# Peptides against a protein of PDB entry 3V4O: the designs that were tried, part 78

Target 1, 234 residues: chain A of PDB entry 3V4O
Amino acid sequence: DQPLAKDKVALLIGNMNYREHPKLKAPLVDVYELTNLLRQLDFKVVSLLDLTEYEMRNAVDEFLLLLDKGVYGLLYYAGHGYENFGNSFMVPVDAPNPYRSENCLCVQNILKLMQEKETGLNVFLLDMCRKRNDYDDTIPILDALKVTANIVFGYATCQGAEAFEIQHSGLANGIFMKFLKDRLLEDKKITVLLDEVAEDMGKCHLTKGKQALEIRSSLSEKRALTDPIQGTEY

## One batch from the design tools (peptide; made by RFdiffusion4, then SolubleMPNN)

Design b2_p16_1_s4 (from b2_p16_1, 7 letters changed)
Fold by OpenDDE base, seed 5:
Structure b2_p16_1_s4 (fold): chain B 234 residues (1-234), chain A 16 residues (1-16)
Amino acid sequence: as target 1 above (234 residues)
Amino acid sequence: GPLPVGLQSYDPQLSP
């Protein structure tokens, strides 16, 4: 009855040193800490920092090559971003000012490609803003998603809202990772785990009324990041 | 983790 993963693969992207936009700090620490945690969960992890548009697209392509039927795929992104018409866009470090959708990577397009691989689980952890980009009025025409019932989105913030990083004397986490890292290793259904993270984050006085975790999922099975890989003995 | 002193938005329009 225990769900099994054929394999577990994660792509972590942290963009900080933007050329035409304000620089960030937290993605460095967040990617590092998340890498260590996911490796403890037997994920094959590729961690990359400060990617150009070309490099981001290549990284996603390579990530997709590692996906197959029954594989757990996890994409984490920390950096600048926006959301137009329900579509999430990750901003590369070489994006112009202002940027448009053609300069960015659409998460829903990546999801579509992951579904074609017949993955066992698709998890997106998006630590970015979700405000509308007023400089891009293009309405994306996306292919309809399949009904795979294996999709989980963890948004660091609510629709139309901002995500934040912590200002400290040294390097510190973003708000999302500050709470996620404390529960990530728990053996729980991923949506239940994220719900607990949402509650923990809700107790933070600094972000009350400013940032809240949003979970969007269609997950019909009790899948967890702790699920064993098929053929492995524990 | 470290105690936060303040917040910086990931919104490029609001960040310094």
Scores: peptide ipSAE 0.293, ipTM 0.723, DockQ to the pose 0.439
Fold by OpenDDE base, seed 2:
Structure b2_p16_1_s4 (fold): chain B 234 residues (1-234), chain A 16 residues (1-16)
Amino acid sequence: as target 1 above (234 residues)
Amino acid sequence: GPLPVGLQSYDPQLSP
């Protein structure tokens, strides 16, 4: 029993050149490498760098238009971010300092919209910090999610913690992508794959006690990124 | 800024 995808679509966003916040380096390399890997897996990949709020919202809207019943949707984000009350917020490059939820994109809101598309799989890979934003006291009101049992979150770090990139004279990966890229092509259930990545990351002496991969999933089927597209044989 | 171990935080409040 091989699960099939109607299609496979990925949106990759890497924000580095922030106007009002520290600049990052790794998202460039991470997005590039992930793009190449996902394309090998027959994903339709849209990769974007340094998006403003307006551009990010448009990118998400366009991404959602590509989703439909049975489609695998993958959203990857690398950049600044925060988490308030269990909600993940991606920070656009033009976000003010300090930023609030209204300046950012809420991942859980995107998930809600993806569910409405009746997707076959929803994967979020969030390479961002998950610390509380003390400058934002807004409690978001989110619509109730459906029970679809097709959701996977791969957080680069655990609740309330930070995500890191490697400081190098040249370009280098973030910690999450450093390990993810080595396993991404494996034909395994996505949660199993991420669990192995978590173990690999756990052996990294650089981030012991500082960063750990968190997997949050409701996935009742053996869905893998390697699953074939309907009508296409591998 | 970057950590002594050679890491840079994605926390916007922490500059290199």
Scores: peptide ipSAE 0.278, ipTM 0.716, DockQ to the pose 0.464; fails the geometry check
Fold by OpenDDE base, seed 3:
Structure b2_p16_1_s4 (fold): chain B 234 residues (1-234), chain A 16 residues (1-16)
Amino acid sequence: as target 1 above (234 residues)
Amino acid sequence: GPLPVGLQSYDPQLSP
C-alpha cells in the first residue's frame, strides 16, 4: 500500500542580505524554484527571504502549528550556517559578527518539536556550511529525540565542509539546488531520491573534493514527497 | 549547459 500523508507542509527560508556577513545570491532563486516544485507536489509552502532572528523563530513556530499526526513536514534553509557538536545552526540575517548559538536557530531543536507533533515525515534540506564556529564553544543541552524512524537530513555538504553557490554574473542556483531541482518531482523514496542527487553532484567537476551531499536518515517506511494527501484523489 | 568558472562559499569567513 502506498503511504499517505495527512497533509504536506513546507517552510522554505533563504537568507542572503546579511547585515554583518557576506551577502549571498543563490538563496533567492533556490527558494523560488523549490517553492514551485513543492507546490506541484501539493505541499502547502511558506517561502520567506532574509529573516531576522525574531522572524525566523516566528516562522518556525507558525510552521509547527501546521504540523500534526501524519503530516509531512519539510524545512529548507539556504544561507549561512554552522555545525557544532552535531547540531546545525541557521544564521539569521541580523546575526552579529561573530555569532553564537543563542543568535541562531538550532535545527535539532526544531526536529524535537516536530516529533512532538507525531508527523509522518520530517525532512530537512540544509543548504549551508557545516564548519565549526570557533567563536561558540557552548555545548547545547538538547532534549532527547524520540525514535520515530521518519527523519531525513539532506545536507548540502559534508560534516566540517562548506556549501557553495555558483559564481555567475546573473542569478544562479546553489550547487545543492542545481541538482536537487532536477529530481525532486520523481516518485521515489526520499532517501533514494537524495542519493541520486548525491551522485549527480558528485559528477560536477567544479565541486569535486569541495562539496558532497550527505544523507542522514532514519526512515523505516517508503515515504516520498510525491505521496498523496489522505482524502484526495490523484 | 556549461558550468560557471567559480564558486562562492556560504562560509561567511571565506565569502568574498
Scores: peptide ipSAE 0.277, ipTM 0.724, DockQ to the pose 0.457
Fold by OpenDDE base, seed 1:
Order: sequence, then C-alpha cells, then structure tokens
Structure b2_p16_1_s4 (fold): chain B 234 residues (1-234), chain A 16 residues (1-16)
Amino acid sequence: as target 1 above (234 residues)
Amino acid sequence: GPLPVGLQSYDPQLSP
C-alpha cells in the first residue's frame, strides 16, 4: 500500500557569489550534502551553483522536462530571496541592486508548471530569507493553482523572517540544512519528517527566536522521499 | 531604503 514514484528528480540550486549583493557561503556545502543524500534516495539530482537569471530559468526548464505523471519533483534553493504577497522569489547571482520580481524566479510559477506535469509529489525546500522586498512594488497575479494535494513547502524560516548560515571555521551549513541532513533519509511521510526537523531546529540556541522552519503542505497521501521507484527492484 | 535582507551568516560566538 506504499505509494510509488514513477521517478524521482531533484534540482538543487545554491547561489553564493552575488555580483551586487552580499556573498554567502553555506549554499556550497548545503547543496553538496543534500546532493549526496538525495542520491542515496535514488533521486536523479542536478546540482548547480551560482546561477544567473538566464541559467536559473534554463535549469528550471530542464528540470520540468524531466517531470511527468507520477514523478516526484524536488526543488531546493539556497541563496538570497524574498517573499511578496505569499510568493517566493529566488534571486539569481546577477540580479541588480535592488532586484525586483522581473529579475527573479517565482517559486509559485514553477509549482504551477509542475502541476501541469501531473507529478506525484512536489517538494520545495527554500533556504532563503522571506522578508518583504519593498523595492518590488509588483503585485503578482498568478494563475490559480490546481488542487493536486501533493505539495509540500519547507521554508527555512518564517514569513517575514531571515534565514541564517552558521559562521564557523571553514565551511558550515545553513541552519536549515544542519538539521535537515540528519533526518532526510528517514522513511517517513515528508511532512512528518519536516515537522521533526522543525522541532530539532527549535532546540537550536543559535537561532532561537530568529529562525524557525515553516511547513506548508497539502499532501493527502503518505508520500516519502524514500518511496521506491515504480518498476525498480531494490 | 535598505535592501531586503538575504541569507546571512550567524556568528555562533554570539550565542549564549
């Protein structure tokens, strides 16, 4: 009775070396570690770093081409970002200062396109800030999403809040990945897994009161990242 | 005004 994935595909984007914005460090190690974990879960993983707007859009397009009916799609992003009116925007490394929606990729637009593929599961892991961008006065009018009941958002932080990376000697994870990586391989419904990650994060004294995981989902089936691929023997 | 804040590094030395 366990759900099966037709396939499992992940796109991981880590933006660090921004041209007009502060540089980051954690996305490097976060993408690498997540790549390793997802591959252990038999995901087809495309991992990319420091993408321009053009490259990001192309990467998303290519990712979408790999999606089909019943496929599990996972998008991970680590970098600068913002949230306006409930819409999440990923900031490319070549984004201007200030950046606006036309310079960025809207996650909800990607979700819409994923829904058109009739995917089995859509997971978004967004390790970015969610503060309002006051320089972006655009009110996005998006097409209504379908009711697919297969959507999971894992926000590294709360609405209007910041996401942090750990400053350590050498490379260190972002706060989100620090805790996610410890549980990602668990055979649990993805929302349950993320809930446990949220609890673990809540115990972190470094970001207590500053960063908390937010889960937004409409997942009506017990789907896990560990779900086997249909037709594949293990 | 200031640009919106992106992902930031947090200094663990500031943690109690």
Scores: peptide ipSAE 0.187, ipTM 0.647, DockQ to the pose 0.089; fails the geometry check

Design b2_p16_2_s1 (from b2_p16_2, 8 letters changed)
Fold by OpenDDE base, seed 2:
Structure b2_p16_2_s1 (fold): chain B 234 residues (1-234), chain A 16 residues (1-16)
Amino acid sequence: as target 1 above (234 residues)
Amino acid sequence: MEEEKLQSYSPELPPL
């Protein structure tokens, strides 16, 4: 039986023009290209660039309002980030230097809220570093997640490692998006799709030993980004 | 692929 989505909603955030941190370039083109691809997959896409903490929190809140039972939710983030104790933190453009968790958005908290919406699929594509932030010694006590078996994380890099963009005078993709974009439209289980992206990225000589895709999933069904929306004809 | 310079998504933080 073909899995169905009640709806498909994506929030794409690309942070580049940081006030107190090095500026990035790739998130601009990455968000643009991903927007186009996800729209071809019938996602309702909200794409935002250079969000302050306030704006990011509002964007996430609005995104959550679009989620409901059976809805596919996808969050893509490209920008500065860190990971402490298994928790991923997205860094707003107005974050101080150094930043702490209270300045950032915790992805696992967003996941919790998505689970409360009884979504059909939760996909996180996190194009950010996963190094520990030594300036944040807070050990978060997060609420236990529900066992929903519909969670997929695509980390652009391994735990404790960095994610990169290719330096270019013009516009260029980050390493993750460079390979993701070539496969995103394939009608495959999302974890299989990401596994293929991981293999493609693994062939990149630029990032060998520096960056590798990590897939973390609890997905008991063959859910794909290509899954049709319930009530639609295809 | 040509060898290109990489930019880390990890910001430079002050020394501890």
Scores: peptide ipSAE 0.308, ipTM 0.783, DockQ to the pose 0.681; fails the geometry check
Fold by OpenDDE base, seed 5:
Structure b2_p16_2_s1 (fold): chain B 234 residues (1-234), chain A 16 residues (1-16)
Amino acid sequence: as target 1 above (234 residues)
Amino acid sequence: MEEEKLQSYSPELPPL
């Protein structure tokens, strides 16, 4: 049977103009291109750039208000980040140097809140580094997640590794988005789609041995970004 | 083709 979404909502965040950290370029292009693709898939898309901690928290809150039972939720982030003890932290543009967990947004906390909304699918696309932040000695005590079997993480890189953008005279994509954008419209289970992206990315000579896509999923149904919205005619 | 260079998304933190 064809899975149905009650609705499809995406929040895209690209942080590049950091105050206390190196500036990036790719998030601008990546957010723009991903916005256009997700709109073709009938997602309601909110795209934001260069968010402070306060603005990021507000954006997440507003995103959560759009989620409900059976809604597909997608969060994309491109920018600086780190991972401590399996928890992913997105870094706002006003984060201090060095930053700590209290300055950042924990993705797993957002996932917990999405689960409370009884979403139909939770997709996280994290185009950030996953290196340990040694300045953050906190061990996050997160409440146990519910067993919802509807979670997919696409990490731009492996645990403990870095993610990269390609720099040239003009605007360019991050490595992850360069390959993701070519597959995103395919009518395939999201984990299968990401696996194909991983293979394409693995052929890139620039990032061999430096960056590789990691897929982490608990998805018991054949859910795709192309799944139709319930009650709509296409 | 223009020479491609990689830029890490890792911020520069002070040394420990």
Scores: peptide ipSAE 0.299, ipTM 0.777, DockQ to the pose 0.798
Fold by OpenDDE base, seed 3:
Structure b2_p16_2_s1 (fold): chain B 234 residues (1-234), chain A 16 residues (1-16)
Amino acid sequence: as target 1 above (234 residues)
Amino acid sequence: MEEEKLQSYSPELPPL
């Protein structure tokens, strides 16, 4: 029995031109390539670069408006980030130095809102660091998540670790996207797909011992990014 | 081949 998506919607954010933090390069290419791949998978894709806090919040709000019961929602973020107390924070380009949680977008809050929409699948691909931000000791008070069994986190790196891009004279992918893009179109359960990406990344000599993919999931169904949209003929 | 360097997605923050 082939799982069906009511629709498939993705928000891709790549932040690179930070005002108060080191600039990045890979998010430009990563967002571009992922956009093309997800469109081949019949996702409705909104791709945005270099978002301020206000713009990021608006983008997330608009993204949430496209979600509904049974819709597949995918959020991809490439940029600076941190993780405090199990909460992932995406850093807008206008974030101060140092930044705090109030300046950033909490992924788990987005997940909570996605759950309220009764989505069919919630995928977070977070190409950012997960180091503790020592300048913010705020413990977010988050609402309890529902048991929806439709959540997949693909972290570009392990808890407390860093994610990297390769810097050279030209444009290149971040480490995560370098391997993700090669498998994204495969018709496999998303957690299986990411597991294979993790293995591929593990073979990268440059990031051995520095960056490793972490998969965190509660996915009780064999859902894939390739799942057809309900009501469409294939 | 040009030397490849890793750039962290962690910003440099001021000293504590």
Scores: peptide ipSAE 0.335, ipTM 0.789, DockQ to the pose 0.842; fails the geometry check
Fold by OpenDDE base, seed 1:
Structure b2_p16_2_s1 (fold): chain B 234 residues (1-234), chain A 16 residues (1-16)
Amino acid sequence: as target 1 above (234 residues)
Amino acid sequence: MEEEKLQSYSPELPPL
């Protein structure tokens, strides 16, 4: 049976113009290109750039309001980030240097809230570094996640590693988006699609031994980003 | 040909 989405909603965040951290370039292009692709897949897409902590929290809250039973939710983030104890933290543009978890948004907290909405699919595409932040000694005690078997993480890099963009005279994609964009429209189970992206990225000589896609999934159904929305006659 | 340089998404943090 072809899985159906009640609706498809995506929040895309690209942070580049950090106040206290090095500025980035790729998130602008990456968010733009991903927006266009997801719209072709009939996602309702909210794309935002250069968000403060307050703005990021508000954006996530608004995103969660659009989620309901059976809705496909996709969160994409490109920017500075870190990972402590398996928790991914997105860094707002107004984060201090050094930043701590209290200054950042925890992805796993967002996932918990998405699970409460009984979403049909939860996809996280995290184009950020996953190095430990040694300035943050906080061990977040998060509530246990529910077993929903509908979670997919696409990490642009492996645990403890860095994600990169290519510095060129012009605008260029980050490494992750460079390969993701070529396959995103394929009618395949999302984990299979990401696995193919991982293989493509693995052939890149620039990031060989430096950046590798990691897929973490509990997805038990053959769900794809191409899945039709329930009640839509095509 | 300008050597393609990689920029890390990891911020430079002050010394510990």
Scores: peptide ipSAE 0.303, ipTM 0.773, DockQ to the pose 0.857; fails the geometry check

Design b2_p16_2_s2 (from b2_p16_2 with E5R R9F D10S S11P)
Fold by OpenDDE base, seed 4:
Parts: C-alpha cells; structure tokens; sequence
Structure b2_p16_2_s2 (fold): chain B 234 residues (1-234), chain A 16 residues (1-16)
C-alpha cells in the first residue's frame, strides 16, 4: 500500500555571511538547488538565507505552524554548527565568538515540537560540522521524545567530524548536496535513498577519511519524498 | 580542469 502524505512542507536554511565567524559559500547554491528539487516533489518550500538567531527561531515557529497530522516535514540546514552530547546546534549568522547553546538552535528540540504535531514523517538534513564545541560545557535538558517511528537524520558527516564545501571554478557546493541532488527525485524509501548517497559520497577522493554521511533513522514504513499528497491527482 | 579545494564548515576560533 502506497503511503500518503497529508501535505509536504520543507524549511531550508542556509547561513553563510557570519558576522563573527568565517564566511561560507556553498549554502547559497545548496539551498537554491534543493529548493528546486523539493518543489518538483510538490513540497511547500520556505527557503531562507543568512538568518539571525531571532529570524531562525521565527522561521522554525512558522514552519511548525504549517505542520499537522500526517504532514511530511523536512528541515534542511547548511552552515556552521556543532554537536555536544548528541545534540545538534545550528549557528545563526549573528552568533557571538565563541558561541554557546543559548545562541543557537537545537535540532532535537525542533524534533520534539514536530512530534507534537503528529507529523507523518520527520526528515532532518544537516549539512554542518559535528565537532564538540569546547567553549560550551552546557548539558541541555531536553524534553522526552515520543516513539513515532517516522524520524530520519541525514548528517553530512560523522559524529565528531567536519563537513566540507568543495570549491571549483568559482562555484561551491557542500559535499553532501553534491551527491544528494543527483538522487533526491528517485522514488525510494528515504533511508534507502540516503544510503545510496552515502555510497556515492564515499567514492569522493577529496573527503576520504574526512567526511562520511551518517544516517540515523527510526522509520518503520516505506516513506519516500515522492509520496503523493492525499486528495491530489497523481 | 581547475583544482578543487575543501573548506570546513567549522569556525576556527582563537584560544581563550
């Protein structure tokens, strides 16, 4: 039986023009390319660049308002980030140097809020570093998660490792997006799709031993980004 | 082809 989505909504954030940190290049192109692809998949896509902490929190709040029972929610982030104690933190462009957890957005908190909406699928694509931030010793206390079996994390890199952009001929893509974009439209279970992306990325000679895709999932149904929306022609 | 280069998404922070 073909799984159906009540709706499909994506929030894409690309941060590159940091005030107190090194500037990036890839998020601009990566957000643009992913926006185009997700729209072809009938996602309602909100794409934003260079968000302050205030703007990022507002964007997440607005994104959550679009979620409801059975809706597919996808959050993509490209920018600076870190991971402390298994918690992923997205860094706003106005974050201080050094930044701490109170300056950043915790992905796991967003997941908790998405679960409260009874979404059909929760996908996180995190194109950020996962190194420990030694300037922040805070241990966040997070609310308990439900058992929903509809969660997929695509980390651009391994725990404790860095994510990279590749610059060529004046253009730059994140390594993750370079390979993701070639497969995103395939009608496959999202975890299978990401596994194929992981294999493709593994063939990149530039990132061998430096960056590898990590898939963390609890997905009990064959849900794909290509799944049709309920009440629509397909 | 032009050489490819990598840039980390990790900020290089000075020591305290």
Amino acid sequence: as target 1 above (234 residues)
Amino acid sequence: SLPERLQSFSPQLPPL
Scores: peptide ipSAE 0.265, ipTM 0.738, DockQ to the pose 0.731
Fold by OpenDDE base, seed 3:
Structure b2_p16_2_s2 (fold): chain B 234 residues (1-234), chain A 16 residues (1-16)
Amino acid sequence: as target 1 above (234 residues)
Amino acid sequence: SLPERLQSFSPQLPPL
């Protein structure tokens, strides 16, 4: 039988205009493209750009409140980031130079909170650098993630590698979104879909050996972004 | 609620 979602909600964050760090361009078009695609999949989408630390925390908190039993949640982030000691950090636009963990949002903390919501599906997609921040030696002591199902985590770059943008004139997608947008509407298990995106990235001469998609999941059910919402006629 | 000045390409999520 076709799995059903109680509801579908997405928060998309694209940080570009950093105050004390290099500006980015791809998040603008990537968030725009992903918004359009997710709306076609009947997601309720909030797409935000250039968030300060306070705004990012508030946005994530509000998003988490929308997650509940059987809900499909998708959180997407594009911007600067880093990874230290197994913890990933999203960098707000007002982060100082150098930024530290106290200035950033810890992905693992958000994942922990997402796991507590008993969602039908949780998808977290990160398109950010995973390079170590040598200016932050803090080791956050985080509680281990619960052994739960229905979590899918996609990281659009290798651990320790710097994410890069394809330099194009005008409105060009980032590398991850370039490949993701071609498959996102397919009626496939989300982990299968992302794996195919990873393969597409690996076959491209522009990205082979330079950019990769890492997938981590506890999804034990055949859940797809195309799954219908309960109570709707199709 | 999210600040009104935040830029969004889509309508805000429905209230809880």
Scores: peptide ipSAE 0.024, ipTM 0.646, DockQ to the pose 0.022
Fold by OpenDDE base, seed 5:
Structure b2_p16_2_s2 (fold): chain B 234 residues (1-234), chain A 16 residues (1-16)
Amino acid sequence: as target 1 above (234 residues)
Amino acid sequence: SLPERLQSFSPQLPPL
């Protein structure tokens, strides 16, 4: 039986013009290319750049309101970030220097909220740093993903390195998007697709040992981004 | 719709 989506919605966030942190360049091109690809997959896409904390929280909240039973959701973020004790934080463009957890959006908190929506599929993709922030001593309790949440989490990062290529790439893609864009339209289970992207990154001499894709999922069903929307014939 | 609600906080990218 062909899986069907009730609807397909995506929120893409690219933060680059930081006020108190190094500016990035790759998110602009990456968001544009991902927007084009997701539209080909019949996603309703909202693409936003350079969000303040207020705007970013509101965008995520509005996105969460659209998630419901059987809906396919995709959230993509590219920008600065950090990881402390397994908790990942997305950094808004107006974050102070140094930033702390109260200035940032906790990924695990968003994932927790997504688990309540009974989505047909939810994909969360992060392209950000995982370096520790020594100015944040918060140790949030991490909840395991629910088996029934149908969430796939992809985390593309450089261990111990800031994303130097994002700052120097100009109008080129980030490393993660370079590999993701080649496979995103394939009719495959999303976890298989992302695993193949991870393998491609691992085989490339330019990215081997530098850029990795971590995948976590609670997806127990065969679900693909290519799955058709109910009531539509494509 | 998703685009209409999110645009209330920040403008989205133009269509490609």
Scores: peptide ipSAE 0.020, ipTM 0.613, DockQ to the pose 0.022
Fold by OpenDDE base, seed 1:
Structure b2_p16_2_s2 (fold): chain B 234 residues (1-234), chain A 16 residues (1-16)
Amino acid sequence: as target 1 above (234 residues)
Amino acid sequence: SLPERLQSFSPQLPPL
């Protein structure tokens, strides 16, 4: 039987015009391209650029309000970030230099809140660096995650590694999105889809030995982004 | 054509 989504909601955040950190270029195009693709998949998409900490927290809160039992939730982030002790932190554009966890949004905290909504699928696509932030010695004490078997992380890079954008002809695209966009519409289990993206990325001569996709999942069902919404006819 | 360049998403942090 084909799995069904109660609804499909995505929040896309692209941070590039940082106040106290190097500016990025790829998030603009990447958010745009992903928005168009997810809309073709009948996601309700909220796409936001250059969010302050306050705005990011508000956006996440509003996103969570759209989630409910059986809803597919997808969070995409492109921008500066770091990973400490297995926790991913998204950096707002107004983050200080250096930034700490208190200035950033913890993805695992968002996941915890999504689990409370009893979502049908939780997908995180994180196009950010995963280096440890040595300026943040905080050991986060997070609420324990539930065993929901509906979680998929697509990390643009490996633990402790960097994510990159390609600048060509005055434009820039993230490496992750460059390959993700070619397969995102495929009717495949999301983890299988991401695995294929990983293989495609691995063929890129520019990022060999520098960037590789990491998939982390606990997904017990054959859930796909192409899954139809319950009560709709396709 | 312009050469391709990779740019890291890593921020620059000043020394403390």
Scores: peptide ipSAE 0.242, ipTM 0.735, DockQ to the pose 0.777

